Peptides against a protein of PDB entry 7Z53. Designs and how they scored, part 74

Target 1, 150 residues: chain A of PDB entry 7Z53
Amino acid sequence: PRIKNQADCIPFFRSCPACPGSNITIRNQINALTSFVDASMVYGSEEPLARNLRNMSNQLGLLAVNQRFQDNGRALLPFDNLHDDPCLLTNRSARIPCFLAGDTRSSEMPELTSMHTLLLREHNRLATELKSLNPRWDGERLYQEARKIV

## One batch from the design tools (peptide; made by RFdiffusion4, then SolubleMPNN)

Design b2_p19_8_s1 (from b2_p19_8, 14 letters changed)
Fold by OpenDDE base, seed 2:
Structure b2_p19_8_s1 (fold): chain B 150 residues (1-150), chain A 19 residues (1-19)
Amino acid sequence: as target 1 above (150 residues)
Amino acid sequence: SLEERLREELRRRKEALLA
């Protein structure tokens, strides 16, 4: 990609940054494609992770969003809380931690980050719409129904 | 489908970044 403004860049941690077309990159892409059907890369395949990805501040069935940054007013993935955050270590001046998603590789590939972000936004959109259509549904119902539609 | 829309959006974003 042609970067026009370096200040607008979000740094990513790469397993093999000097290896374009490496097995790692190909594997990540393949894994993303295979997991796309069940959307586990967005929601998490384990219950503890799934809970951490949800907005627990209300009963709207939403996924958690970034509390520090937005993309022109639109939601971004929340940050993880890693002891040795590889994203922070990769570019110390940027001070951007790794994103939290169902796939731990969300901060390694911009394509994955973008896809996860879009699905995050879509889930929250669907949950909001479902709340409008079904005002009596609680957060769990809204979350599960939106997850099924995604 | 949602998958098709997402794939198209990613394609457009990649093209914009490469332009």
Scores: peptide ipSAE 0.017, ipTM 0.385, DockQ to the pose 0.034
Fold by OpenDDE base, seed 5:
Structure b2_p19_8_s1 (fold): chain B 150 residues (1-150), chain A 19 residues (1-19)
Amino acid sequence: as target 1 above (150 residues)
Amino acid sequence: SLEERLREELRRRKEALLA
């Protein structure tokens, strides 16, 4: 899709699925997911949750990422902060809390966790690229434009 | 490591879901 920006902004195109390269597989997967996924599962359907899912420490329009560790340098979903965390209670030895996502079921189903992780990474990738193309955009603009593409 | 524990926990959850 094409982003319709202000006149002083550089237009952005999502990668063509017919283009050669290693990224084609990833792009096709993401496009397939976004075609059928309720975006509220990633971004949250309620404003308080949506804010908690965002990185508010800067004006980069990023979603929040896990602060404890990464997966080979790649982002992971942030952890929730539940009073009685069911994920911690299911395996007290692992001590892995529930993930924070737009859907509370994300921690119950690893498939959802993976999907949300991919979409998190895609959003942040898009936001980063949009920042590079449009340095004057603030965090809100970057977040919203990236969200529109996802 | 924490990452290893996460991977193991996710594996456990997956297997529990499929059981």
Scores: peptide ipSAE 0.087, ipTM 0.635, DockQ to the pose 0.019
Fold by OpenDDE base, seed 3:
Structure b2_p19_8_s1 (fold): chain B 150 residues (1-150), chain A 19 residues (1-19)
Amino acid sequence: as target 1 above (150 residues)
Amino acid sequence: SLEERLREELRRRKEALLA
């Protein structure tokens, strides 16, 4: 459909198809990124929030993880500490508070929660590998270097 | 290097999430 009022239009882009040969009917998409993961949703855009998202109990440069639950041994996002927690109010029997993330919307959409969880795990994995490569780095250096890679 | 491989792996995972 064509929208005549361009003032209300939002640009949309798609990658072009590519054929590897003249006699090949397999249609492949050109490898192009149409979106980008904003790491600020994971690390926080404000310094006070960013500090609260970090594990400050050691010098491993890790992000904080959930202390109550794991997913088959894998880390989950930590819980927030809200005075008036909307997640607790919506389902009082479950008693599960909202997750703490760089974006407050993380607890509203399961897709965002999953993405933030995966990136949390990736950061901590990267920080762990960087520690093995650079055992003399402190937690701040490990955190910043892992953040640069993510 | 290990760091280069980690960056590439992360890139591939990001692309998979966005696809």
Scores: peptide ipSAE 0.023, ipTM 0.418, DockQ to the pose 0.071; fails the geometry check
Fold by OpenDDE base, seed 1:
Structure b2_p19_8_s1 (fold): chain B 150 residues (1-150), chain A 19 residues (1-19)
Amino acid sequence: as target 1 above (150 residues)
Amino acid sequence: SLEERLREELRRRKEALLA
């Protein structure tokens, strides 16, 4: 559902605006948690987004990772590239853009961000292991097989 | 928690794959 009263909302452009303190965020969080089985929030439900979430620089079947930051050597979600980044607008002092994920709510709810990050790491670990077990698999095969496991 | 369950499930699947 689209939020019509946008007076106190974060201006998200790829989805409806998010209003801090609204029950929508809570509902979305619960819905996302119950839908983790299909992992669509990690991989994206639309093909263009799914492709943008992948590491296309090699044939390892990996998801893209953040190029600016790591968590003690561990991968973080890549940043999105939004013209009017709502995350930057929300807190100008932090200067951290929104994350790119299969779920547009990833940067809206820190709990989802954490879960996305976990599953990102697991996918990449699985893809790496699959590559070791099947050295001749190309990136598409590795990606799809890892996605099936996740 | 859900996170713990998912982590454990993925761990089991990975172990099964590598066994």
Scores: peptide ipSAE 0.014, ipTM 0.407, DockQ to the pose 0.301

Design b2_p19_8_s2 (from b2_p19_8, 14 letters changed)
Fold by OpenDDE base, seed 1:
Structure b2_p19_8_s2 (fold): chain B 150 residues (1-150), chain A 19 residues (1-19)
Amino acid sequence: as target 1 above (150 residues)
Amino acid sequence: SLEERLRKELEERKRAMLA
């Protein structure tokens, strides 16, 4: 999902709603272009978000993946669960909700989405390999060790 | 690391967009 329609007002999660052409929209766009990219964009900078980005259904230390779509068998970012989903509002015909990532701007910029997707896949690959090498490690250990390598 | 490589690539693309 990505924001393609600049004709409708967009309610931003964890920010104020913005309409096309507003100072808020312009500011956020500029901030996205000038912001530093680090691992916190993938894993989340806050613990509640970080937990939501993890697959907590097992002890494999994996990040959560999309449950509806795959890219030729490869993982995609999970969808967020927003009542007023800006991605749905900007393109009502597509009916694709926003992705959930450590950076709230991931669905606004395809570049960020691509990077996050690649890092998601790499993390899960590393966690899987670490599990094979260290069968007794629990999910937390696998997650943290994979995160350090990424 | 992969993160570092991707970060550098993204930053280069951003600079190109702003140039």
Scores: peptide ipSAE 0.020, ipTM 0.369, DockQ to the pose 0.040
Fold by OpenDDE base, seed 2:
Structure b2_p19_8_s2 (fold): chain B 150 residues (1-150), chain A 19 residues (1-19)
Amino acid sequence: as target 1 above (150 residues)
Amino acid sequence: SLEERLRKELEERKRAMLA
């Protein structure tokens, strides 16, 4: 998608601020599209982030989902837990925090949010099917196998 | 509702991206 609002910047706490429409943002978006096969934007490229994106409450190999909202009964991305949440600061009246995804731009660009949401759902669907086919697989195995397919 | 606020926020973000 073409981002036109170059002045709409999000000051991320954990990293450099992201500015939709900036050259940096555009390049990151292009890189994400070209490297789509590795799905690092969904699963995270760093182990700590990857763990935070997983549902650790069971051994089903699922990615974490939003605990507050659903989309007509379907999963949404979980919220992040940033101390200085740029999404909250951007629109104080809405009080909606940033989404948590493998790509920090998930809340910056709604198109990425949608894509990540779809891939989240697909992963969880795959993990569920794999569990049905392989009841003895633990959460790690299910997660990894689903990740390979996505 | 809170969900309505979420939807509103997302729509506002979409519009902002296109402005």
Scores: peptide ipSAE 0.018, ipTM 0.374, DockQ to the pose 0.022
Fold by OpenDDE base, seed 3:
Structure b2_p19_8_s2 (fold): chain B 150 residues (1-150), chain A 19 residues (1-19)
Amino acid sequence: as target 1 above (150 residues)
Amino acid sequence: SLEERLRKELEERKRAMLA
């Protein structure tokens, strides 16, 4: 259906197709990059938080990981340092504080926690590979380059 | 790219839950 009142409409455009070869019936969509992936939920949108999410003990460009627990040898999110930690208050027997991530909702939903954990692992994997390929890069360069790839 | 794929999957699950 077509909307006649276009004064209140927002224009939308799609990319053009490409027809390689002699077969005009086969077409590929031409991709246009308009934006980059926003991973602020992982890295933090504010600089103080972003620094707290990084491992500053070395020059490997890594994100901080949990120092108490692992998941079958794999990294977990670090704990936050909240004075009134709601995670500690909800289950006093477990004594496990809330996780620290770029998004404050990281401990509210298991789905978000899982996603943040996977992206944490991916960042650290990428940083490790970049260090192997570029041994002279410092921690800041490794962190930024890995962040661009995630 | 990885973040985009995971975010899309999460949004689809949320949409399905609210349906």
Scores: peptide ipSAE 0.016, ipTM 0.369, DockQ to the pose 0.024
Fold by OpenDDE base, seed 4:
Structure b2_p19_8_s2 (fold): chain B 150 residues (1-150), chain A 19 residues (1-19)
Amino acid sequence: as target 1 above (150 residues)
Amino acid sequence: SLEERLRKELEERKRAMLA
């Protein structure tokens, strides 16, 4: 849909670090990130959830992974513990509960599940690499540093 | 930033699938 009257528009500006001064140009393509995008969908926005998403059994700064299943040796999201688990209710024969993630929608949309899974793996990969590079870092440091990179 | 990249990739794949 096209808006003919410009007065009916609410102007929004997307900044770019490469844009100098007051030079305003119309861009159809965003080629750079203007700000840090937190992965709150993966890590959780609230501390209780964030803690539940972490592997607290060691000092490796890892996110929790599924304890029952793997994907060809790769990690999957951990299961949640819901009273009325909608994933169990919708397909009772499969007996697969909903995944636990920073966003409850992770089990509702396969694309979100995939993204969460990939980012989980990436975080754990990064944390592992950071541990190798910085053996003295504790789990909290590893977790936070990996989180900043993701 | 990785999240954003992955999100964009997924969106591109969706567009390609529906094109």
Scores: peptide ipSAE 0.016, ipTM 0.344, DockQ to the pose 0.028

Design b2_p19_8_s3 (from b2_p19_8, 14 letters changed)
Fold by OpenDDE base, seed 5:
Parts: C-alpha cells; structure tokens; sequence
Structure b2_p19_8_s3 (fold): chain B 150 residues (1-150), chain A 19 residues (1-19)
C-alpha cells in the first residue's frame, strides 16, 4: 500500500504479539481470517450490537456509517465508543478510535476492516435500491431484505 | 451470494497490495 504520510493513516490495533515477517505468513493469516468472515460480523450476532450497527435515524434500513470520515465519498465503518479505546491508546497522536462492527477484530486487521466496509456499502446500496423499488417498505423491512441478499 | 462475490474481489485486491 502507498501510504506516504502517516498523519493521514488510520491506525489499527493489533492484538497479536508478533507481526508476520513474510508474505507467506501474512497471506496465511489473511486466508484464515477470511474463512471466518461472514455476514454476522457485519450485522452483529447479538441484538444490542445489531441495533448499534444500524442507522436508526430514519426508515431506510441502512447500516450506520462513519460520520467523520469517508473514503473518496464512500462510506466507512462507524467508530465505536469505548471507554478505554485500544486504538486510541496505541497511537496518541492520531486520535482515531476503533471501528464499530460485528467483530472486535475489525479494528485489528485492515483486511478485515475492508471486508466489513465492502459489505456495509453493499448493504446500504441494496437497501437504497429496495427502497426505490418498494417505497412503502419501512426501515425494518428494508434492512431485513437487504440482509438476506448479502 | 454477494458476500462471496465481494470476498473474491477483496482477495484480488489483497493480492495486488501484497505485490
């Protein structure tokens, strides 16, 4: 990745004590992580978390998105509100909190974050399209139908 | 599923990043 300016970087908290030293190790770790990534990590397996991952400010059935940052105009995962945010503690100068997702590891691995971000965008795209096709559907219906498609 | 399709796309992107 072409990251020249660290000031523009989003820091990630890695819980693993050792960093991969080779591409093979990194690739194996990525493969292992992707094998466990499913929709539950996007939507949350527990109802309280699932609600927090949704945009409840309207009836569009959308997942919540970051309110501070975007990626070239596209949505990013929302930030969590942890009291002792490890992402903030790892880099005091960056002041970037951990992302909120269905899995706490979303802020540990950029690859995992990317996957969640893509699925977030896809869900919101689907929900938007479904709203257009079915204007009378409420937010719950839109959310559930989009979730089924993902 | 769309999830599987997106996973494949992400894998391609990862491979490019690891070059």
Amino acid sequence: as target 1 above (150 residues)
Amino acid sequence: SLEEELREELEKKKEEMLK
Scores: peptide ipSAE 0.023, ipTM 0.414, DockQ to the pose 0.036
Fold by OpenDDE base, seed 3:
Structure b2_p19_8_s3 (fold): chain B 150 residues (1-150), chain A 19 residues (1-19)
Amino acid sequence: as target 1 above (150 residues)
Amino acid sequence: SLEEELREELEKKKEEMLK
């Protein structure tokens, strides 16, 4: 929804209310939505980032998952390795770094993080199924085909 | 199916934001 009152703060910015003048503008929100629709927020729009989001340890075409934590046995987004991690700086007590995603803004709102997590799981599910159906496909083919389906 | 549902929801939100 459109921000009608600039004096009002919006909820769920870094797990807390934030005012519109801080980090979120209407343009940024629209861009984030558009980026999500084309799945670039999940896979990355630049090749170096896209590669970092992939699991390159095998030929299964999977996206990288968190190596430290799981959610009831289910995958979570991997952590980023930022030198000056803004997620750590905003809440030093939590000591939870930013998640690595196709768009850095995904860590700004837990709702986006959750959606990206679901799409991560769906991609990996699809890639696994495609591997079963097409055992001769390499990791690149599996990744690309799963990405097309998502 | 999940992506389609999310796309529909996001498009609806975009339209609301532009009003």
Scores: peptide ipSAE 0.021, ipTM 0.399, DockQ to the pose 0.037
Fold by OpenDDE base, seed 1:
Structure b2_p19_8_s3 (fold): chain B 150 residues (1-150), chain A 19 residues (1-19)
Amino acid sequence: as target 1 above (150 residues)
Amino acid sequence: SLEEELREELEKKKEEMLK
């Protein structure tokens, strides 16, 4: 179903934004769901991306969170910084950029976005708990240990 | 544990979508 007031919702990128309901769009949506899901979707499979997904402002081992929005006080995925942001192009009125996550599909499907968000929150929860239990662990240790648990 | 739970949930959604 299409939301009438698009300004009040987060748009998602589609393979063919100008052709809603196209076979290409449907196929890509199915492919995204049928793809293997592992922790790499949250943490990234490449080191540069993995670093960009982390909160490097402290030694708490946290993943980065959205700096503009929260979900009733709870964390959301950070926004990506794309020159030609397809999410912005999909719905210009909403002015919501794509999310940054471990895979490129984070802003393509709400299901994936939700899962990424939940795992983000879980990681940060775990890291926080581990910090309480192990006050002398540095950010790298906290990050890695939390990642192992997730 | 949460990852496993969410993975299972995703699998269920995939099956529902493909029906």
Scores: peptide ipSAE 0.021, ipTM 0.405, DockQ to the pose 0.037
Fold by OpenDDE base, seed 4:
Structure b2_p19_8_s3 (fold): chain B 150 residues (1-150), chain A 19 residues (1-19)
Amino acid sequence: as target 1 above (150 residues)
Amino acid sequence: SLEEELREELEKKKEEMLK
């Protein structure tokens, strides 16, 4: 139901690229939402990024996962390799780099990070299951088929 | 697809907020 009392609303600011005062962050958000339909925020829209998001160490068709941390045994997004990593600059004590995802905002918005993480896990789950069902499929086939299902 | 399901879920939530 519609919120009838504005006092109960959580304050939220948004803008659009055509609106005065808009910035690149908001524009990126709109672009990312538009690309959500094809899951490009997870897999990347450019081939170089897409390759970096994949686990190329085997023929299992998996997306790359964090090699340093897990969430109770479950996968987390891999870290990016940015020069002058803004995440490290923001919190020097934490020493946690930015996450690598199809959307550059993956480390900026927890809800986006969570979504990317869930889809990462689902992709890898699907790829693993597809490998079990189709043991002769190579990594490219597994990756593409899992991507279609996600 | 899971992505489509998530999109549909988000759309339903938006609709609920607009009622």
Scores: peptide ipSAE 0.023, ipTM 0.404, DockQ to the pose 0.034

Design b2_p19_8_s4 (from b2_p19_8, 14 letters changed)
Fold by OpenDDE base, seed 5:
Structure b2_p19_8_s4 (fold): chain B 150 residues (1-150), chain A 19 residues (1-19)
Amino acid sequence: as target 1 above (150 residues)
Amino acid sequence: SLEEKLREELEKKKKALLE
């Protein structure tokens, strides 16, 4: 997401906010890089999660997008539905819940969130183009083919 | 093909993000 003003800021929950330069941070960054290479962090490695990350309201093979916010018309990650949402507890005034992604750290590191957002957009873009090229493909085919490209 | 072109562009973006 692009931050233009204070009203557009989204709070993130840091696992170790008191240790920004600690070994934990380094490991998290390495894990984020690894998860970026592994698209399973975008699509989910478990089938129930993978289904929750998809837009099942149509046959377009799209990943689910945020229903409350957009980045200048572009998609953002959907929000999760956690009972004890740590993101909501981090900043009670902002009232912005954690993002839903294949990686549980989706709302802990802005860089990771940005990468997942980018790949979300690319998947949906690819699925849209594939639909144009193959209008008879159903949502499952579109989703799988776009996933292969990502 | 369009699919290949899209894949190439995506790979370029991935490389840029890794650098």
Scores: peptide ipSAE 0.024, ipTM 0.429, DockQ to the pose 0.101; fails the geometry check
Fold by OpenDDE base, seed 3:
Structure b2_p19_8_s4 (fold): chain B 150 residues (1-150), chain A 19 residues (1-19)
Amino acid sequence: as target 1 above (150 residues)
Amino acid sequence: SLEEKLREELEKKKKALLE
């Protein structure tokens, strides 16, 4: 809609056109990155899910990793435990269940799966480094501090 | 600090993923 009160409008001015033969350097516009990775996709937005995504077998503050498969020694997302697992139903020959992540869409799009996997690895790397710096921190402290950094 | 360096590296990786 058009603003009726023109007195409150701020005038907009454009730059003068360049003269022929002038060397005007046009700088590339540097766009500020306004978006960031939402960590809730990795850690979960609900406490029960968040707990299921953690490795509770030790006090290292780690996220749970796949116990059956690795990627050349690197961690993969853990499997979910769904009664009617859509991943198992889609490809019965592969018999690979859906991955467990903070976002239920993690197994729907390979791009999301890859991103979640990378962030999983980064969290565990950070937790490991924090443990070396602060050996007296318990698993909860390590988990929370690593989560803040991710 | 080491923590600061780790944070910077992670931010660089995040930026790379978003580009």
Scores: peptide ipSAE 0.023, ipTM 0.412, DockQ to the pose 0.043; fails the geometry check
Fold by OpenDDE base, seed 4:
Structure b2_p19_8_s4 (fold): chain B 150 residues (1-150), chain A 19 residues (1-19)
Amino acid sequence: as target 1 above (150 residues)
Amino acid sequence: SLEEKLREELEKKKKALLE
């Protein structure tokens, strides 16, 4: 830890989140990452969104990829189709719409975009590998099995 | 899984911030 002597820490009062009573505990202020990696950000938490994130043109169990751009041959997130696309409005010269992902914040934070992209690629890689290992699996099976592994 | 690897990296970063 960067601060060895807790007495040198700034006291911070917070209610105990797990305590049933109104107990207030003195805590040291800490700097911690609050981000959480959840596959739901890639696959979507709701079925309609989840379906929109999938490549439904075949039975390969793939997630949808960008149809306009690739990253040196690697997949990028598909674009969303928003009525008022904030990404287009923010930078009109770039003409790059928002990405479609399980988390709507994907286009707002490059970190999320990168993570979603990586997991997209990994899913599709896994689905492809699973297809090779199990040629008779349909798209739903491939998708679900790859989703479990990601 | 890749998600698990990413989660592990995040945990490492959290730990580093606390030390």
Scores: peptide ipSAE 0.039, ipTM 0.382, DockQ to the pose 0.033; fails the geometry check
Fold by OpenDDE base, seed 2:
Structure b2_p19_8_s4 (fold): chain B 150 residues (1-150), chain A 19 residues (1-19)
Amino acid sequence: as target 1 above (150 residues)
Amino acid sequence: SLEEKLREELEKKKKALLE
């Protein structure tokens, strides 16, 4: 996929910026495309990660959002909690940690970050609308139904 | 339904992302 709304200047961790055609880059792009079909890059393919990506503070079925920053009032991906955060090490002056997403490579490529962000927003939007339609649904139901739509 | 409309909007966005 081609993400066009890459307006934010965020320091990303890239293993080989001078090798755009590297096997790693190609593999990452292919994996991103594959995960896009089932949105696993947003929700996570492993249950522990999936749980960490959810907002468990309420019963709204929302994905967790960044607690420190917003994009013009819109949600951003939450930060990860890595012991040795490569994003922090890449640009020490920026002091921006890696984002937490279903795809652990979210902070390596702006395209992935943007896509994940958009789909996060869409999930939360869908969950919100589903809550309006089905006010008695709990957070798990809302989350699952929104996930199915995404 | 509203859900269907939301799905349609999402599909449009997905399509845009793929293009």
Scores: peptide ipSAE 0.022, ipTM 0.442, DockQ to the pose 0.160; fails the geometry check

## One batch from the design tools (peptide; made by RFdiffusion4, then SolubleMPNN)

Design b2_p20_1_s1 (from b2_p20_1, 7 letters changed)
Fold by OpenDDE base, seed 3:
Structure b2_p20_1_s1 (fold): chain B 150 residues (1-150), chain A 20 residues (1-20)
Amino acid sequence: as target 1 above (150 residues)
Amino acid sequence: MRLPPQNPYQAETVEWWDSL
């Protein structure tokens, strides 16, 4: 490679191909997302990710929020725990990890980050209101009902 | 309970955005 500084290399992998039919010569990538509109950018398309996005410390059905920073008392997206965090590599002085969301691109640009943050806040607002209206609901039901509304 | 607008990019009221 023509890159002299290998210390700042970002790993890049091409998406896996879908299995072509017998006569399909066009390479398509495997769909890793849900096929229907379900706010998977907030909740994830995979069960392990969906669990990591949830606040499992209580039965309030809330999404996880940032523990280090707030926006005027309002929640921010939690940080991801990536082995090779590209956000930490971009600005080593700031030491700010990438955000965790249902979409892995949540930290790609501020506009995406802001939208994910708003939807996280809305989910948590809805879950809180649902808990107020239905005190006997458990955290799973609160989460799922809030998710249905979002 | 106030439901979000159908279009998440267009809040019907300032109040909805302020709740977020």
Scores: peptide ipSAE 0.000, ipTM 0.203, DockQ to the pose 0.025
Fold by OpenDDE base, seed 4:
Structure b2_p20_1_s1 (fold): chain B 150 residues (1-150), chain A 20 residues (1-20)
Amino acid sequence: as target 1 above (150 residues)
Amino acid sequence: MRLPPQNPYQAETVEWWDSL
């Protein structure tokens, strides 16, 4: 191996295969992160991230939104608080940090940013509507039920 | 409360997007 120091190695392991059905010739990997369709790009796959993505200032079950900018009154993705923010490095004049989303790639392409923004808005819309329909629901239930719909 | 400023990169809104 070119790398003599094992400490310099990044461990990278091939995902375990899922059990193939009788006629499946394509190797599928086991999903060990989340359910098959869970909008993890919006909600994150880890609890700490999921919590950071939520608006915890109230019991409305909302996702966190940008505090500096809006789009005609509509929510934008919150900014992340990265130590070495690549977005700040890319365009120092704009001084726009990377966005915080369930998918760390949310800021890599405008299309991803847009989709994450859309889904964030949809979640917040759903949570708001669910609150209207169910005034007695707490923020956790609102969040989870909105998440299930999304 | 002062409304947050608009995003300087705001695109033109689309009708379907405005429904959300």
Scores: peptide ipSAE 0.000, ipTM 0.202, DockQ to the pose 0.033
Fold by OpenDDE base, seed 2:
Structure b2_p20_1_s1 (fold): chain B 150 residues (1-150), chain A 20 residues (1-20)
Amino acid sequence: as target 1 above (150 residues)
Amino acid sequence: MRLPPQNPYQAETVEWWDSL
């Protein structure tokens, strides 16, 4: 059915097709993620996002953490800085932004938030332990080695 | 002293989180 009233429509966009102009009879989506298992849900699939997910204020190889809130001294996911933040739009009274993670869905359900938080904590734990074991490692090496383990 | 904003994500400490 053709919905005539677009004002009441929730914008759901169909993904872009992969391989335009090929003889592919089955419509596949373009892959915007890494093709290998690399914990991209934690680290992102693109360099700009990956940088935003990192704590760049020091050479400890840590992921960025929430600056406003902690869970009994434990790190939480950092907040995102979205222009049209759906979390801010959904609950205008709470004024809590969506979380920033490698997976953009990190704030869609508590289970995802929890998993991303856990993996962020694990990365930071690993990076900290790796720093203890290897005091001469720089932040980039610490980050990459922790990332390989996660 | 402004009380720190109540963490809306303070889940009740599920005991298993204390083991991580």
Scores: peptide ipSAE 0.000, ipTM 0.203, DockQ to the pose 0.034
Fold by OpenDDE base, seed 5:
Structure b2_p20_1_s1 (fold): chain B 150 residues (1-150), chain A 20 residues (1-20)
Amino acid sequence: as target 1 above (150 residues)
Amino acid sequence: MRLPPQNPYQAETVEWWDSL
């Protein structure tokens, strides 16, 4: 929704204008926050959420993964810990919580869940490879560099 | 034993998909 109250507007710029050296009248936008792709659906848009999405138990720069289920050894999205979890409320017999992702809608559509899962896996793959290439990097650097690539 | 793909670019792509 468009914020109607301009007094509540935060001066937040996601994009920087890219002026190509040519007489192009079209203003191109580049992501000024992270990478060309807005991966906020993976990493969250707020620091508390971003922290919850990370595996903080080690210094490998990994995202948190599901602790109950795996897909043939592959990581799945972790479950959220919502007080009034709509996924639990919808089907009490299945007792499957909503997934935790940077996008709160991660459990609303299977396609979205799948995309978040793939990007989580890709991040963790990248972080693992970066650790192999750069053994001296700490978990924060690994996370940030993997995030930049994603 | 999976035979290495004849195309080196195909090998990298397969490894990437298998890692996901």
Scores: peptide ipSAE 0.000, ipTM 0.247, DockQ to the pose 0.020

